Peptides against a protein of PDB entry 7PB4. Designs and how they scored, part 265

Target 1, 105 residues: chain A of PDB entry 7PB4
Amino acid sequence: KMLNIKEYKEKLLSTLGEFLEDHFPLPDRSVKKKKKNIQESSVNLITLHEMLEILINRLFDVPHDPYVKISDSFWPPYVELLLRNGIALRHPEDPTRIRLEAFHQ
Target 2, 218 residues: chain B of PDB entry 7PB4
Amino acid sequence: DALQMAVGYFEKGPIKASQNKDKTLEKHLKTVENVAWKNGLASEEIDILLNIALSGKFGNAVNTRILKCMIPATVISEDSVVKAVSWLCVGKCSGSTKVLFYRWLVAMFDFIDRKEQINLLYGFFFASLQDDALCPYVCHLLYLLTKKENVKPFRVRKLLDLQAKMGMQPHLQALLSLYKFFAPALISVSLPVRKKIYFKNSENLWKTALLAVKQRNR

## One batch from the design tools (peptide; made by RFdiffusion4, then SolubleMPNN)

Design b2_p21_7_s2 (from b2_p21_7, 11 letters changed)
Fold by OpenDDE base, seed 1:
Structure b2_p21_7_s2 (fold): chain B 105 residues (1-105), chain C 218 residues (1-218), chain A 21 residues (1-21)
Amino acid sequence: as target 1 above (105 residues)
Amino acid sequence: as target 2 above (218 residues)
Amino acid sequence: MAELTLRLMVEELVILEAELQ
């Protein structure tokens, strides 16, 4: 039973990865080039996959404080995407912190 | 026939060359409205037109009118509903269109041929409870969809939190009562024994049409 | 469709992860 669940999880993760690449890719860096004066904030944006991994891991590693601080590496449209779809929730007192929804509880 | 031409117009879009685009649109819209209210629409016609109404292909006024005449002759395909919900996720429709869609979905619920795929969308509908405009209709929809497997502790907490924010709304109380029925251990709070479940009468817009559909299918 | 699918996949993933805990 556990083996089957692990295999299914791995398959789902793979499918999710492909799905995210197809439907929710990061914006091409090229669009930022036209406005000269905005400092190339060298902030490497993380993928939606990486963001979800962070959120899932935090949910299970620290279940009593499952919130993650929104960093500059979090692309704002991804944060909004997760929130509007009820995948993530903002901290009630700190809007700079988000958690994954505890779908298992 | 006139209906096929009208549906084809909405599906293919306006032919570029017509100087009187608005008159043509209105003509076809009236054709669809007339047939839908008199006879109902075939499942295939609903599939096409429902998708159009939610896709953002036309303006909000047109989409609203199309959605209001999504009256089945016999059945609505579950696939049409799933596609429609997918458009809600894209966010190209207005808030008023979303409200109307949920009202429509509740009103037409018994005419949907299958519920298996719709039941898989339970989590999506549940998330829409946070929208104050949608909440009454979503509660009604969830009341129709909820199975024991859907009643989880996190959903109970969310419903109780919503109740704390919104007060003891009849639609929320109805859903909570159903949750307590399926999982009494998860809801320690004493719910008032309401003998009558009161949802907003979402059917009012289609009541006459639905009666006619039921009479034709008897 | 994509956003709905995303939610469903994440929900399932969380449930599966919980079962492995």
Scores: peptide ipSAE 0.664, ipTM 0.460, DockQ to the pose 0.634
Fold by OpenDDE base, seed 2:
Structure b2_p21_7_s2 (fold): chain B 105 residues (1-105), chain C 218 residues (1-218), chain A 21 residues (1-21)
Amino acid sequence: as target 1 above (105 residues)
Amino acid sequence: as target 2 above (218 residues)
Amino acid sequence: MAELTLRLMVEELVILEAELQ
């Protein structure tokens, strides 16, 4: 039973990865809009897959404080995507923190 | 057929850059409205038009009018409903359109051919309870959808928290009562046994149309 | 469709993860 669940989870993760690459890719870095002055804060944006992994891991690793601080590596449209779809929730008192919805509970 | 031409117009969009785009739109919209309210629409027509109404292809006024005339002749395809819900996730529709959709979904619930895929969307609907405008209609929808397997501790907590925030709303009480029926151990709070579950069914925009549909299908 | 599919996949993934804990 556990083995089957693990295998199914792995298949689902793979399918999710492919799905995210196809439907929710990061914006191409190539649109160097020449706006001069904004400091190239070379903030490496993480993929939506990586963001979800962080959120899922936090939910299970620290169930009493499942919130993740939104870093500059979090692409704002992804945060909005997760929030509007009820996948993530914003902390009621700290808008800089989000959690994954506890679908298992 | 005038209806086919109207549906085709909405599906393909206006072919000609004619100066009278608005008049043509209104003509086709009236055609759809007239047929829908008199005879209902075929499942295929509902599939096309429901998708259009929620896609954001047209303005809110047009989308609202289309959605109001999503009256089945016989059945609504579950796939059409799933597609419609997918558009709610994209957020291209207005808040008023979302409210109207949930009202429509509750009103038309018995005319949907299958419920298996809709039941999988339970979590999505449940998350929409946080929207004050949607909450009454979502509670009614969840009341229709809820199975024992959906009654989880976290959902109970969320409903109780929502009740604490919004007060003892009749629609929340109805849903909580159903939850207590399925999982009495999860709800320690003494809920007043309301003999009559009153969802605001009184404001069903489609009441007359639904009666006509039921009469035609008897 | 994509956003709904995303939600369903994540929901299922969380449920599966919980079963593995």
Scores: peptide ipSAE 0.662, ipTM 0.463, DockQ to the pose 0.597
Fold by OpenDDE base, seed 5:
Structure b2_p21_7_s2 (fold): chain B 105 residues (1-105), chain C 218 residues (1-218), chain A 21 residues (1-21)
Amino acid sequence: as target 1 above (105 residues)
Amino acid sequence: as target 2 above (218 residues)
Amino acid sequence: MAELTLRLMVEELVILEAELQ
């Protein structure tokens, strides 16, 4: 039973990865609008897949404080996507923190 | 069913011939209250009763009692909320009913099936910030609704003007902190790093009922 | 459609993760 669940989870993760690449890709960095003074804020944006992984891990690793601080690597449209779909919740006392919805509870 | 008879009474209105209109009204109101607090109401029942509570069909006391028992069994339809907001625009409800509605809307926010149409009402809710009685609850609602695209220079100016008028209110600071998060370039003022956002606990009226709803839907 | 699918996939993933704990 556990082996089957693990295999199914791995398959679902793979399918999710492909789905996210197709439907929710990061914006192409290629619009180098040459305005000189935009300091290339070298902040590497993470994928939606990586963001979800962080949120899921936090939910299970620290169930009493499952909130993740929104970093500059979090693309704002992804945060909004998760919030508007009820996948994530904003912390009631700290707008810079979000958690994954506890769908298993 | 006793609940269907009660809902039908409120929808159709009192039958003219009832000698004891007040006793009949109270009986049906108690039926709705008992079912709502015990089991919650179906989305269709909430649609009907919420519309009645805000339409001005009954007196303020009855409308207040109906609104207090708008507890879902599972979900609330977004269409019911949009319709309710339309009644707020007509102005037939009391100020206390408006406050109660915004408290209800915040408390029941997670039980509303969709948010797309509610998000389109952002400008209407934002305009209600000028009402001192509504402001704390509207700030909380806007804190739940605000997206980056809603954060405009004119809204920032209005919030700062409101802060200058009302002072450093916790609910206004919470909303401003969210605005600064989405658009830091629009808010040059150093907001005090309040580690904790405080909203008035709108859920307190429904706390026990909401716990029961969450337990039934698990 | 895509956003609903995303939610459903994440829900399932969370449930599966809970079963593995």
Scores: peptide ipSAE 0.663, ipTM 0.446, DockQ to the pose 0.310
Fold by OpenDDE base, seed 3:
Structure b2_p21_7_s2 (fold): chain B 105 residues (1-105), chain C 218 residues (1-218), chain A 21 residues (1-21)
Amino acid sequence: as target 1 above (105 residues)
Amino acid sequence: as target 2 above (218 residues)
Amino acid sequence: MAELTLRLMVEELVILEAELQ
């Protein structure tokens, strides 16, 4: 039973990865050039897949404080995407922290 | 059932001929209150009763009691909230009813089925920040609703002006911190890094009921 | 459509992870 769940989880993660690459890719580096005043934060943006992995891991690793601090590597449109779809919640006392929705609770 | 009769009474209004109008009204209020606190109300019942509570059809005492028992069994329809906000514009409800509505809206926010139309009302809610009685609860609501596209220079100016008038209120600081997060270039002022943002506990009136709703929907 | 699919996939993933704990 546990083995089957692990295999299914791995398959779902793979499918999610492909889905995110197809529908929610990071913006091409080329578009950043023209608007001069956005300080090219030299910070490499993480994928939406990596962002979700961080949020899921935090939810289960630290269930009493499941919030992740939004770093400069978090692309703002991805944060907004997760919030507007009810996938993530903003911390009520700290706007720089978000958690994954506890769908299992 | 007793609840359908009670909802029907509020919807149709009191039949003129009843000598015991007050006793009948009280009976129906108690019926709604008992069901709402025990089981929650269906989305359709909330749609009807919320509209009545804000329409000015009944007195402030009745409207307050109805609004306090707008506890969902499962979900609240976004359309019900939009209709309710439309009544706030008409001004037939008391200031206390408006405060209670915003407290309710914040407390029940997670139980509203959709947010698309509520997000379109952002400008209306933002305008209500000028009301000192509403300001703490509106800030909390805006904290829940605010997206990057809502953070505009004119709104930043209004919030800073409001802070200059009211002082460094915790609820204003919370909203300003969120605005600074979305648009750091628009807020040059060093906001004190308050580790904890405290909104007034709007949920206090419904805390037990909300726990019960969450438990039933799990 | 894509955003709804994302939610459903994440929801399922969280449920599966909970079953493995």
Scores: peptide ipSAE 0.661, ipTM 0.448, DockQ to the pose 0.309

Design b2_p21_7_s3 (from b2_p21_7, 11 letters changed)
Fold by OpenDDE base, seed 5:
Structure b2_p21_7_s3 (fold): chain B 105 residues (1-105), chain C 218 residues (1-218), chain A 21 residues (1-21)
Amino acid sequence: as target 1 above (105 residues)
Amino acid sequence: as target 2 above (218 residues)
Amino acid sequence: MKELLLRLMVEELVILEAELQ
């Protein structure tokens, strides 16, 4: 029983990964807007897949405080995407923290 | 091509200056209807027109007519169906349009090229069971979509609750029977073993057209 | 429009994860 669920989960994760790559890719770094002086904050943006993984893991690992702090690695359009679609919620007192919606509750 | 002009009209919308907007609309609608029923529509044409029918760009009467002529020449793109479902969530279409869409989806199910993304919409379709007008058609759709992995305890409870509320409906019994097949331990209730699976004939609206499509694609 | 599919996929994933706990 658990094995079947795990296999299905793995398949869904794979399908999600492909879907995210196709439809929600990170912006190509090629738009080097030549603005000279702003320190290239070398912050590598994470994929939406990685962001979701972090949020899901936090939801189950720390269910009493399922919020993740928004880092500079979080591409703002992805955060907005998750929020506007009811996939994630902002912390009521700290807008820099988001949680995954507890769809299982 | 007359069809391309008609599709382009629906896509771009009515050009402001035409005094006879309704006559132009009717002309293009008839063009689409004629081609769809005679030859079927290409997947690209269905993609465009299906989205238009569900977007709320036109009135309910026009949307209904467009949706009724969403007959494939060969296949329907799964992406078109996913887009269509997304429009249902926005709620810009009438209840009658939603019913017609589910009837269409069931009728055209075999002509959809892939089912992978549609299967991921299972939860959305399942939630639509609560709508009494949609329930018979949604049950039929779910009967076509349901895999073992979709049969969860909470869904079983919801189906049993729905049965308790609505009574022993043939379409619910069919779906519950399928659920029991996949997960017998979740359904302790004795289901009538011998009942013929009965769904409303959603395909009746397109029966002749679907036969023609199947014959052309043989 | 792809956003709905994203939500549904994530929803299902969360449900599956909960069943594995």
Scores: peptide ipSAE 0.661, ipTM 0.545, DockQ to the pose 0.497
Fold by OpenDDE base, seed 2:
Structure b2_p21_7_s3 (fold): chain B 105 residues (1-105), chain C 218 residues (1-218), chain A 21 residues (1-21)
Amino acid sequence: as target 1 above (105 residues)
Amino acid sequence: as target 2 above (218 residues)
Amino acid sequence: MKELLLRLMVEELVILEAELQ
């Protein structure tokens, strides 16, 4: 039973990865538009897949405080996407923290 | 080739300068219709046209006609189906197009080359059970897709709740019977022993075409 | 929307993860 669930999960993760690459890619770094003033904060943006992995892991690793602090590596449109679709929830008292929705509860 | 020109027209869209856009569109639709019903379409042609039919690039009438012509010569790529499902989620297609898609998916199920990725979309299909217009066709699709790993307590609850709302529908009873087969401990209710499973549209829109496809591929 | 499919895939993933705990 557990083996089948694990295999199914792994397949789902793979399909999710492909889906995210196809439909929610990070913006191409190549649009170096010359406008001087936006500090190239060299912050490496994480993929939506990596963001979801962090959120899922936190939900199960720390169930009593499942919130993740939004870092500069979190692309703002991805955060908005997750919140807008009810995949993530913002902390009621701290807008810098988000959690994954507990779909299993 | 007339078919290649027609597919290319739908893919690239109408060239702005054509004074007779509607006549050109109709000509290309008829070309696709004639080839699809006579010989079937190649997997690549289905990939292109199915994506177009669900993307909202054209009007509902055009999309409906294209979707009705998604008849394979041999096989349908599962990737085409996954892409199609992604478009259903975008909501650019009409409710009637969604119904037609699920009917098509059930009708063409055996012609889809692989089922691995489609099985991963189980949750999406299951969520569509709440749509009264989709429910009969979704139950049939889920009956074809359901594996033991898909039968979960929360899905059983949702099916029982749906049965309480909609009554004992034959298509829902068929799905529940399959769930009970895989996980008898999750379904305490006695289900009527049905000798025959009945789904809506035992006579699908493509019955004649599918018989012809099966005959050509024998 | 692509967004709805994303939600449904994540929902399924969370449910599967919970069953593995």
Scores: peptide ipSAE 0.660, ipTM 0.547, DockQ to the pose 0.544; fails the geometry check
Fold by OpenDDE base, seed 3:
Structure b2_p21_7_s3 (fold): chain B 105 residues (1-105), chain C 218 residues (1-218), chain A 21 residues (1-21)
Amino acid sequence: as target 1 above (105 residues)
Amino acid sequence: as target 2 above (218 residues)
Amino acid sequence: MKELLLRLMVEELVILEAELQ
């Protein structure tokens, strides 16, 4: 039973990954930011898949504090996407923290 | 091409200024209907028109006519179906349009190119079982979609509760029988051994069209 | 439209993960 659930989960994760790549890709970095000298630390944006993985893992690894701090690697449109669709919730006291919705509760 | 002009009209919407809006609409609708029933529609045309039919852009009568002529020439894109289901969630379509969509989805199921994303919508379809008007067609759809991994204890409970409420409906019995096949330990209740699975003939609306599609693809 | 599918997929993943706990 557990093995079958795990296999199905893995398949669903793979399908989700493909879906996210096709429909929610990161913006092409090719926007020629003009050479203004600001050392904008080239914060590598994470994929929506990676973001969801972090949120899912946090929900189950730390169920008493399932919130993840929004880092500079979180593309703001992805955060808004998750929030507006009820996939994630903002922390009531700290707007810099989000959690995955506990769909299992 | 007359079909391209018709599809383009539905996509762009009616231009405000014409006094003959209704005549123009009817002309384009008849064009789509004629092509769909004679030759079927390309996957791209179905993608556009199916979304229009479910978006609430037009009135229920127009949406119903569009949806009835969603007949593929060859295949229907899975993406078109996923988009269509998303419109059902927005709730802008009538109950009759939802019923027609599920009937269409069942009738056209074999013509959908892939099922991977549709299978992921299993939970959404299952939740629609509680709608008495949709239930027969959703049961049929779920019968086509259900895999062993979809058969969960909570879904079994919901189906049994639904059976207690609605009685021993043939479509519900068919789905429960499939659930019992995949997970016999979850369904202790003796189900009547029905020799024949019976679903309402949702295909009757498209029977002639489906025969024509099958003949063209041979 | 794609956003609903995303929600449903994530919901299913969370449910599956809960069953593995």
Scores: peptide ipSAE 0.660, ipTM 0.546, DockQ to the pose 0.480
Fold by OpenDDE base, seed 4:
Structure b2_p21_7_s3 (fold): chain B 105 residues (1-105), chain C 218 residues (1-218), chain A 21 residues (1-21)
Amino acid sequence: as target 1 above (105 residues)
Amino acid sequence: as target 2 above (218 residues)
Amino acid sequence: MKELLLRLMVEELVILEAELQ
């Protein structure tokens, strides 16, 4: 039973990865922001897959505080995507923190 | 090969310069239709064309015709189906195209090489039960896909709620009966014992073609 | 609809993860 669930999970993760690459890719870095002076703090944006992984892991690793701090690596459109679709919730008192929806509860 | 040229046309799109775009489109579409109904399509051709039909690259009439000729020579790749479902989610296809896709998916179900990834889409298909136009075909699909592991309390509740809303539909009763078979403790309600499971015959559009495919693969 | 599929896939993933805990 557990083996089947693990295999199913792995396949779902793979399918999700492909789906995210196809439909929710990161923007090409090629938008040269014309503004000269701001040091390209080349904040490496994480993929939506990585973002979801972080959120899922936090939900299960720290169920009493399942919130993740929004970092500069979080592409804002992904955050908005997760929030508007009820995949994630913003912390009621700290708008810089989000959690995954506890779909299992 | 005329088929390869036709598939390539749909994949690459119309070359800008042709004054006779519509005639060229119709020619290639007829080529695909003729080959599909006569011989079936290779898995690779289905992969390409199914994706095109659901991507919204062409108009609804063209997409409908392409989808109607997604007849396998041998097998359909599960990956093609997963990709197709992903396009359904993008919402660029018409409601009629969605209905046709589910009908196609049910009709072609046995020709899909694997079901493991399709089973992962169970939740997506289940959510589509709320669409009145899709519901009969989705119930049939779910009847084919449902494993014991898919039968969850929340899905039972949703099915019962749907039955309360839509009435005792034969396709919904068939699915509920299967759910009760896998998880009798989750369904306290007495379901009418139906001697015959009745789904809308999704195969009707492809019946002749499917018979031909089965004969060629024997 | 792609967003709905995303939600459903994540929902299923969370449910599966919970079953593995």
Scores: peptide ipSAE 0.661, ipTM 0.545, DockQ to the pose 0.550; fails the geometry check

